# Ledger of designs, part 285: peptides against a protein of PDB entry 4N78

Target 1, 186 residues: chain A of PDB entry 4N78
Amino acid sequence: HFQVICRLLGYQGIAVVMEELLKVVKSLLQGTILQYVKTLMEVMPKICRLPRHEYGSPGILEFFHHQLKDIVEYAELKTVCFQNLREVGNAILFCLLIEQSLSLEEVCDLLHAAPFQNILPRVHVKEGERLDAKMKRLESKYAPLHLVPLIERLGTPQQIAIAREGDLLTKERLCCGLSMFEVILT
Target 2, 155 residues: chain B of PDB entry 4N78
Amino acid sequence: MAELQMLLEEEIPGGRRALFDSYTNLERVADYCENNYIQSADKQRALEETKAYTTQSLASVAYLINTLANNVLQMLDIQASQLRRMESSINHISQTVDIHKEKVARREIGILTTNKNTSRTHKIIAPANLERPVRYIRKPIDYTILDDIGHGVKW

## One batch from the design tools (peptide; made by RFdiffusion4, then SolubleMPNN)

Design b2_p27_6_s3 (from b2_p27_6, 13 letters changed)
Fold by OpenDDE base, seed 3:
Structure b2_p27_6_s3 (fold): chain B 186 residues (1-186), chain C 155 residues (1-155), chain A 27 residues (1-27)
Amino acid sequence: as target 1 above (186 residues)
Amino acid sequence: as target 2 above (155 residues)
Amino acid sequence: SSIEEVLKSVQPVIEKSLEKLKEEEEK
């Protein structure tokens, strides 16, 4: 699904969606969530001692429940704050999944373009074959597919320019060194 | 263009007219030959004359048809060439627009990205100046990084 | 006769056409 979304939206569409999501997240964090956090900090028990380990897990839970009873029972926290946090979480997850899917798509594009860009796969040389000979053979095999040199030889200056730009755009992908998710977390 | 115009306005219409006139003349020649054969006391001579006229007429028609056909073919070739040029122009424009759109899109998404290798410590300095061309790391893309993401194609 | 005139008018065209055909065949 995310792959389809990436293909459908393209870079521009993804950028727009990401920007809008960031705005929403920012709004939620700086607005409602921040206010709730501040309020919670004010009402937090000043002294919350760690319960004795002797109480066991249920007792510890009850202890914390008692200490935080007023906070847990705060209706607005449950209904509004937690919902907003879920929305933020979903937005972050969405961004992550989109980025991952986009990266996969970009990798596929690079792989498909490789034969046309003088990018040869690492040849798994079987034990007895000279690596150099195999590489030369592969180079010779794929040489006719090199698009930019072919167009440079046969094409018009305009076509050459377009081919070079296209080649550059094909090579320069986000997955090669850029991450959107790090910016989102920031 | 001048050649095409000559073909369309002069050569082809002229050839068509010539062919039509030839047809009309052939009919007259046929009538003449028929009448001459009937009226002539020397039928053998009349027959030979008819053969001569027939041969000449057929040769002329063949020439006219061939000339006209060649002119039409030439016209079509010129038109085909023009269409190819138009297609090339359209394709060029389309590609230019697509590349431009892609560049814009990449800039837009680029502002939402940071270098993966930036040590956690470096403040993701959102490039302060939105206007700074997203320095695409033009470094030779080490495609080996992609090896782990793809279907195991060891580059 | 009107036909003879027509034939006379066509004759040069025919001859010219035949000459052109011969020239093309010789090429």
Scores: peptide ipSAE 0.018, ipTM 0.551, DockQ to the pose 0.004
Fold by OpenDDE base, seed 5:
Structure b2_p27_6_s3 (fold): chain B 186 residues (1-186), chain C 155 residues (1-155), chain A 27 residues (1-27)
Amino acid sequence: as target 1 above (186 residues)
Amino acid sequence: as target 2 above (155 residues)
Amino acid sequence: SSIEEVLKSVQPVIEKSLEKLKEEEEK
């Protein structure tokens, strides 16, 4: 599903969606969540010491439960704050999945474009074959497919310019060195 | 353009008219030959004359038809060439627009990206400077991740 | 080229034949 979304939206669409999601996340974090956190901080017990180990695990839990009883019982925390946090989480997850899907698509595109861009695949050399000979064979095989050099030889200046730009755009992909997710986490 | 115009406006219509006139003239010649044959005391001579005129007339018509046909073909070739040029121009514009749109899109998405940290430590790196060149440094991509997706190119 | 030569030869003959026809009709 995410792959389909990536294909459908393209770079521009993804950018728009990501920007909007970032705005939403920012709004949630700076608005409702922040307000709740501030409120919670105000009502938090000033002194929450670790209970003595002598109380045992149940006693310690009861102790903390008692100290946080008012907070835990705060209905709005459960309904609104946690929901907003869930929304933020979902948004982040969505962004991650979109980025991953986009990266996969870009890698596929690069792979498909490779023969046309003088990028030779890593050749698995079987035992007994010379790597150099195999590489030369591959080079010879794919030489006619080198698009930019071909167009440079046969094309008009305008076509050459377009081909070069297209080649550049094909080579320059986000997956090669850029991450959107890291920006989202910041 | 001038050649095409000449073909369309002068040569082809002129050729058609010439052919029509030739047809009319041939009909008159035929009538003449028929009458001459009927009125002539020497029917054999009249017949030979008729044969000569017929042969000549057919040759002339054939030439006119051939000339007209060639002009029409030439016209069509010129038009086809013009269409091809137009198509090429449209394609060029279309490609230029597409490239431009793609560049814009990449700039937009680029703003939302940062360099992949090679450092093991998830350092919250400051948002990448807005002025990131649209030029992405091509790093060797490990294509092995695609091995599990679809018909892996078994090289 | 051969057809053009034939045509050039035929045109005067046709014209001459037409002229003769006109002369005979006036006749």
Scores: peptide ipSAE 0.021, ipTM 0.560, DockQ to the pose 0.004; fails the geometry check
Fold by OpenDDE base, seed 2:
Structure b2_p27_6_s3 (fold): chain B 186 residues (1-186), chain C 155 residues (1-155), chain A 27 residues (1-27)
Amino acid sequence: as target 1 above (186 residues)
Amino acid sequence: as target 2 above (155 residues)
Amino acid sequence: SSIEEVLKSVQPVIEKSLEKLKEEEEK
């Protein structure tokens, strides 16, 4: 589904969606969530000492439950805070999945374009074959498919310029060195 | 452009008129030949004259048709060439626009991106002293002891 | 007499056309 969305939206559409999601997340974090966090910090027990180990795990849990009773009750009453946190979480996950899907699409595009852009696949050398000879054979096989050199030879100056720009755009993809998700996490 | 205009306005219409006039003239020639054959005492001479006029008429028509056909073909070739040039121009504009749109889109998404931190695989230099894995004997925690504590103190 | 005049008018055109056809065939 995310792959289809990425194909449909393209770079521009994805950018718009990501920007809007960032705005929503920012609004949620700076607004409602911040207010709840401030309130929770005010009601938090100032002194929460670790109970004695003698109480065991259940006793420790009960101790913390008692110390945090007001917070738990407040959180249960204020379902809006959890909903907002869920929305933030969903937005983050959505961004991650979009980026992953986009990366896959870009990789596929690069792979499809490779034969036309003088990018040779990594050749597995079988035992006994000279790597150089195999590479040379591959180069000769794919040489006629190199689009930019072909257009440079046969095309008009305008066509050559367009072909070069198109080639550059095809080669330069986000997956090569850029991450959107890292920006979202900051 | 001048050649196409001449073909459209002068050569092709002129050729059509010439062909029409030729048709009219051929009809007159045919009538003449028929009458001449009927009225002539020398039927053989009249027949030879008719053959001559027929051959001449056919040659004339063939020439007119050929000329007209060539002019029409030339016109079509010029028009086809013009269409190809227009197509090329449209394609160029379209491609330029597409590239521009893509560049804009990439700029927009680029603002939302940062460079992937190439995780310098710091070779975690394994500290030389492999501390012997202390066999954590997991003593089975008997959780059955917790069964008795869960009875809610009836306040 | 009217037909003879028409024939006389057409004759030069036909002859010219025949000459052009012959020239094209020789090419």
Scores: peptide ipSAE 0.019, ipTM 0.566, DockQ to the pose 0.004
Fold by OpenDDE base, seed 4:
Structure b2_p27_6_s3 (fold): chain B 186 residues (1-186), chain C 155 residues (1-155), chain A 27 residues (1-27)
Amino acid sequence: as target 1 above (186 residues)
Amino acid sequence: as target 2 above (155 residues)
Amino acid sequence: SSIEEVLKSVQPVIEKSLEKLKEEEEK
């Protein structure tokens, strides 16, 4: 599904969707969630001392539960705040999955373009074959497919420019070193 | 352009008119030959004259048709060439627009991206400056690394 | 007489056309 979405939206569509999601997330964080956090901070006991370790982990948990009983019983926290947090989480996950899907699509595009861009695939050398010979054969095989050099030889200056730009656009992909997810997490 | 115009406005219409006129004249010649043959005391001479006129007429028509056909073909070739040039121009514009759109799209999405910090420290550094120019790391992308990832994608 | 005039008018055109055809064949 995400792959289809990526294909359908393209870079522009994905950018728009991500921007809107970021806005929504920001709005949720700065709005409702922030308000709840502030309210919780007000209700939070000012002095919550760490219980003695002698109570063990369950006892310590129970202690904190007791100290935070009023907070835990805050019904709106469970309903509205947690729902908003879930929405934020879902948005983040969505962005992550879109980025992953986009990266896969970009990789596929790069792989498909490789023969036309003087990028040779990794050669699996069978036993007894010389790597160099196989590489030379591959180079010879794909040499006629090198688009930019071909157009540089046969094309008009305008065509050459377009070919170079197209080649550059084909090579420059987000998956090569850019992450949207890191921005989303910020 | 002048040649095409000449073909369209003068040569082809002229050729068509000539052919039509030839047809009408040939009909008259045929009628004459028929009448001449009937009225002539020397049937052999009349027949020979008819044969001569027939041969000449056929040659003339053939010439006119050939000339007209060649002119039409030439016209079509010129038009086809013009069409190809127009198509090339349109394609160039289209490609330019597409590239531009793609660049814009990439800029937009690029704003939403940051360089993958290889540093393990997940410092969620809020990208302070949103407008960081998408520094395309023009590092030669070793696509060989991508070969391992691409094998799993069933297209 | 009218037909003869028409024939006379057509004859030169036909002859010229024939000559042109012959010239094209020789090329």
Scores: peptide ipSAE 0.020, ipTM 0.565, DockQ to the pose 0.004

Design b2_p27_6_s4 (from b2_p27_6, 8 letters changed)
Fold by OpenDDE base, seed 3:
Structure b2_p27_6_s4 (fold): chain B 186 residues (1-186), chain C 155 residues (1-155), chain A 27 residues (1-27)
Amino acid sequence: as target 1 above (186 residues)
Amino acid sequence: as target 2 above (155 residues)
Amino acid sequence: SLIQEVLETVKPVIEESLKKLEEREAE
């Protein structure tokens, strides 16, 4: 699903969606959630120490539940605050999954473009073959596919410019060193 | 451009007219040859003359057809070339627009990106002394301060 | 090209012969 979304939206569409999600998240965090958190902090027990590990995980949970019983039982927290937190969580997950899917698409594009950009795949050398000979053979095989040099030789100046720009755009991908998710978390 | 115009406006129409006129003339020549053969005392001479006219007429028609055909072919070639040039221009514009759109899109998404950093492991330090649970004393909490948040309904 | 050259050489002859035929028909 996310792959399809990435393909359909492209970079621009993804950017728009991400921006809108960020706005929503910001609005939720700075608005309702912040107010609830502030209020909760005021009413929280002053002393809530870690229980002994001897109580085990269930006992520890029960201890904290008891300490926070009045807070947990507040109906508005369950209906409004937790819902908003879920929305924020979903937005974050969405962004993460979109980024991952986009990265996969970009990698695929890079791989598909590689033969045309003088990028040779890693070669597995069979026993008895010389690496150098195999590499030379591959270079020779793919040499005619090098698009930019081909266009530089046969194309018009305009075509050359477009080819170079296209080549650059093809090589420059977010997956090479950029992350959107880190920005979202900041 | 001038050549195409000349072909379209002058040479091809002219060739068509010439061919039509030639057809009419051929009919006249045929009639003449027939009459000449009937009226001539020297049938052999009349036959040779008819043969000559027939050959000439056929050659003329062949020439006219060939010329017209060549002109039409030339016209088509010029038009094809023009279409190819137009296609090339359209493609160039299209590619330029696409590249531009892609650049814009990348700028837009780029502002939402940062360099990938390796996550550092954070050490969690446990408190040294585990304190005994304090007896829970339930105190009523007033949550009315939250009434203005969300649905805005005061209970 | 050769055919074109031949046709170009024959063109005047044909035109001249057609003219002669027209002249004879006018008589």
Scores: peptide ipSAE 0.022, ipTM 0.581, DockQ to the pose 0.004; fails the geometry check
Fold by OpenDDE base, seed 1:
Structure b2_p27_6_s4 (fold): chain B 186 residues (1-186), chain C 155 residues (1-155), chain A 27 residues (1-27)
Amino acid sequence: as target 1 above (186 residues)
Amino acid sequence: as target 2 above (155 residues)
Amino acid sequence: SLIQEVLETVKPVIEESLKKLEEREAE
């Protein structure tokens, strides 16, 4: 599903969706969630000492549960604040999944374009074969596919310009070194 | 453009007219040959003349048809070439627009990106001495203070 | 080219013959 979404939206559509999601997340964090957090901080126990390890994990959990029981049981917190937090979480997950799907599409595009851009695959040398000879053979095999040089030789100035721009756009992809998700997490 | 115009306005119509005129002329020739044969005392000579005229007439028609056909073919070739040029122009414009749109899109998404950083090591600092849990006396928390909070975000 | 040459050679002959026919018809 996410792959289809990425294909349909393209870079522009994805950007728009991501921007809107970020706005929503920001609004939630700076609005309702922030207010709840501030209020909760005011009502939080001033002195909450860590229980001794001797109580074990169940005892420690029970201790903290007891200290926070009234807060956890607050109906408005449960219904509004936690729901908003879930929405934020879902938005983050959505962004992650979109980025992953986009990255896969970009990698596929790069792989498909490679023969046309003078990018040769890594050659596995079998025992007894000369790497240089194999590489030369590969170069010769793919030489006719080099699109930009071909167009530069045979094309009109306008076609050459388009070919160069297209080549550049094909080479420059987000997956090569950029992350949207990292921006979201900062 | 001038050549195409000449073909469309002069050569092809002229060829068509010539072909129609040829039909009329051929009919006249036929009538002449028939009458000549009937009236001539030398039927053999008249027949030979008729054969000659028939051959000539057929050659003429063949020539006219061939010329007209060639002109039509030439016209079609020119038109096909024009269409190809138009197609090329449209494709060029389309590609230019697509590239532009892609550049804009990439700028838009680019502002949402940063360089990939692999170093996320978060060190959790644990307190050395766990303090003994102080018996917490539960004071009822008045949550009414929260009642005014949360109405602001109308979804 | 050969067809054109043939056509060029035949065209005058046809025209001349048509002219002769027209002249005879006028008589």
Scores: peptide ipSAE 0.018, ipTM 0.580, DockQ to the pose 0.004; fails the geometry check
Fold by OpenDDE base, seed 4:
Structure b2_p27_6_s4 (fold): chain B 186 residues (1-186), chain C 155 residues (1-155), chain A 27 residues (1-27)
Amino acid sequence: as target 1 above (186 residues)
Amino acid sequence: as target 2 above (155 residues)
Amino acid sequence: SLIQEVLETVKPVIEESLKKLEEREAE
C-alpha cells in the first residue's frame, strides 16, 4: 500500500503529505498534549521521594501508583491525551513507512537506470570466472546503452543539456544519504 | 514556407486542373478518332492517326499525373518535416517542464530531509541552516535490498 | 529537372495535337 502511495504521490505529493503531517504533529504536541502535560505537572506531587528500595519493584510501583493515583484516575488523560499521542505515533510511523517505501522505489529506479548510466551491477563471480573478464564483458554489453554519451555524440546542445540534467536527477535520490525520518523525530 | 505554399495553392491545384482538362480533351480526341475512323475512306491512315493521338494523349496524362504525384509527395515530405520539428520542440518543452517540476518537487521534499548522520550519536541535530545545498554524500547504495524483489516476496 | 524536361517536351506535343484536332474538326 505504501508503495502505491509513493508511486501515486511522487516526490511532491509525498512532501506535501509529510509537511501536513508535521503540522498536525506539531499542533498536537504544542496544543493538547502540552496542555495535558502542564495540567499533569500541576497535579503531580511536588515531593515524590523515591521509596526505600526495601519495598522491591512491586512496592515501588505501588508507591508511585499511590502517589500518582489522582493522575491515573484522570479520565481525560486516558481518552484524549493518549489518543493524541497515538495519533502522533501513527503519524510518525506513517512517515517512516513512506520513507522506507520511497527508498525502495528510488533504489529500483536506480537499478533500472544503471545500465544507461554506466553503472555496472555487482557481478556475482561464479567459481572459475575472472572478475575482470566478466566486468569487461558487461561493460561491452552495456556500452551502447550509455545514454548521456550517446546523446552527446548525436544530440543537439539542448538535448545534451536535458540528458545531463535527467541523468543527474536520476542519480540523485534521497536514499543516497538523506532521511526524512530524522527530521520528523526532531 | 514559400515552397509549401506554392505547392498547396498553385502547383497541386494547377496540376489537378490540368489533369482534369487533359481528361476532357482525351475524351474529345477519342470521339474524334472514332468518328474519323468511321468516316475515313483510308482506315489505315485513320488508325495510325488514332494511335498517334492516343499515344500522345496518354503520354501527356502520364506526365501530368507524375508531376502532380511528385508535387504531392514533396508537399507531404515538407509537412512531415515540419511536423517532426514541431514534435521535437514540443518534446523539448515538455521535458524541460518535467525536469523543472521534478526539481521543484525534490527541493520541497529535500527541505524535509537531513543528511543521515552516520555518527551513532542520536543527537537530535536541529535542522541546521536550510540554505546549505545538501551535499549528497554518495553513500554506496546497497542494492541488496532489491535482491528479494521479483522473487515473489510480498513486502 | 528531368520531369520538367519531359513536361516541356510533351506539353507542346499535346498542344500541337489538340490544335491539329481542332483544325480538323473545323474542316
Scores: peptide ipSAE 0.020, ipTM 0.580, DockQ to the pose 0.004; fails the geometry check
Fold by OpenDDE base, seed 5:
Structure b2_p27_6_s4 (fold): chain B 186 residues (1-186), chain C 155 residues (1-155), chain A 27 residues (1-27)
Amino acid sequence: as target 1 above (186 residues)
Amino acid sequence: as target 2 above (155 residues)
Amino acid sequence: SLIQEVLETVKPVIEESLKKLEEREAE
């Protein structure tokens, strides 16, 4: 599903969606969640000492439950705050999955473009074959497919310019060195 | 353009008119030959004359048809060439627009990206200056990850 | 090319024949 979304939206669509999601996340974090956190901080017991180990695990739990009773019983925390946190979490996950899907798509595109861009695959050399010989064979096999040099030789100046720009755009993918998710986490 | 215009406005219409006139003339020749044959005491001579005129007339018509046909073909070739040039121009514009759109899209998404830090330490490095062209570190993309997904060419 | 040469050779002959026919009809 995410792959389909990535294909459908393209870079521009993904950018728009990501920007809007970031706005939503920001609004949730700076608005409702922040307000709840501030409120919770106000009602938080000022002194929450670790109970003595002598009370045992049940006693310690009861102690903390008692101290946090008002917070735990705060109905709005369960309904609104946690829901907003879920929304934030879902948004983050969505962004992550979109980025991953986009990266996969980009890698596939790069792979498909590689023969046309003088990018030779790593050849597994079977025992007894010279790597150099295989590489030369591959080079000779794919040499006619090198698009930019071919167009430079046979094309018009305008076509050459377009081919170079297209080649650059094909080579420059986000997956090569860019991460959207890291921006989202900051 | 001048050649095409000449073909369209002068040569082809002129050829058509010439052909039409030729048909009219052929009819006159036929009538003459028929009358001459009927009126002539020497029917054999009249027949031979008719054969000569017929052959000549047919040759003339064939010539006119061939000339006209060649002019029409030439016209079509010129028009086809013009269409090809137009198509090429349209394609060029289309490609330019697509590239531009892609560049814009990439810029838009680019602002939402940061460089992948290879360093283990999640140091929140301040977003590098927006203006620096995202140096695509051409890290060799390990395409082996795709080996499991696609019908990779099993060499 | 050969057809064109033949056609070019025949064209004057036809024109001359048509002229002769017109002259005879006028007579």
Scores: peptide ipSAE 0.021, ipTM 0.581, DockQ to the pose 0.004; fails the geometry check

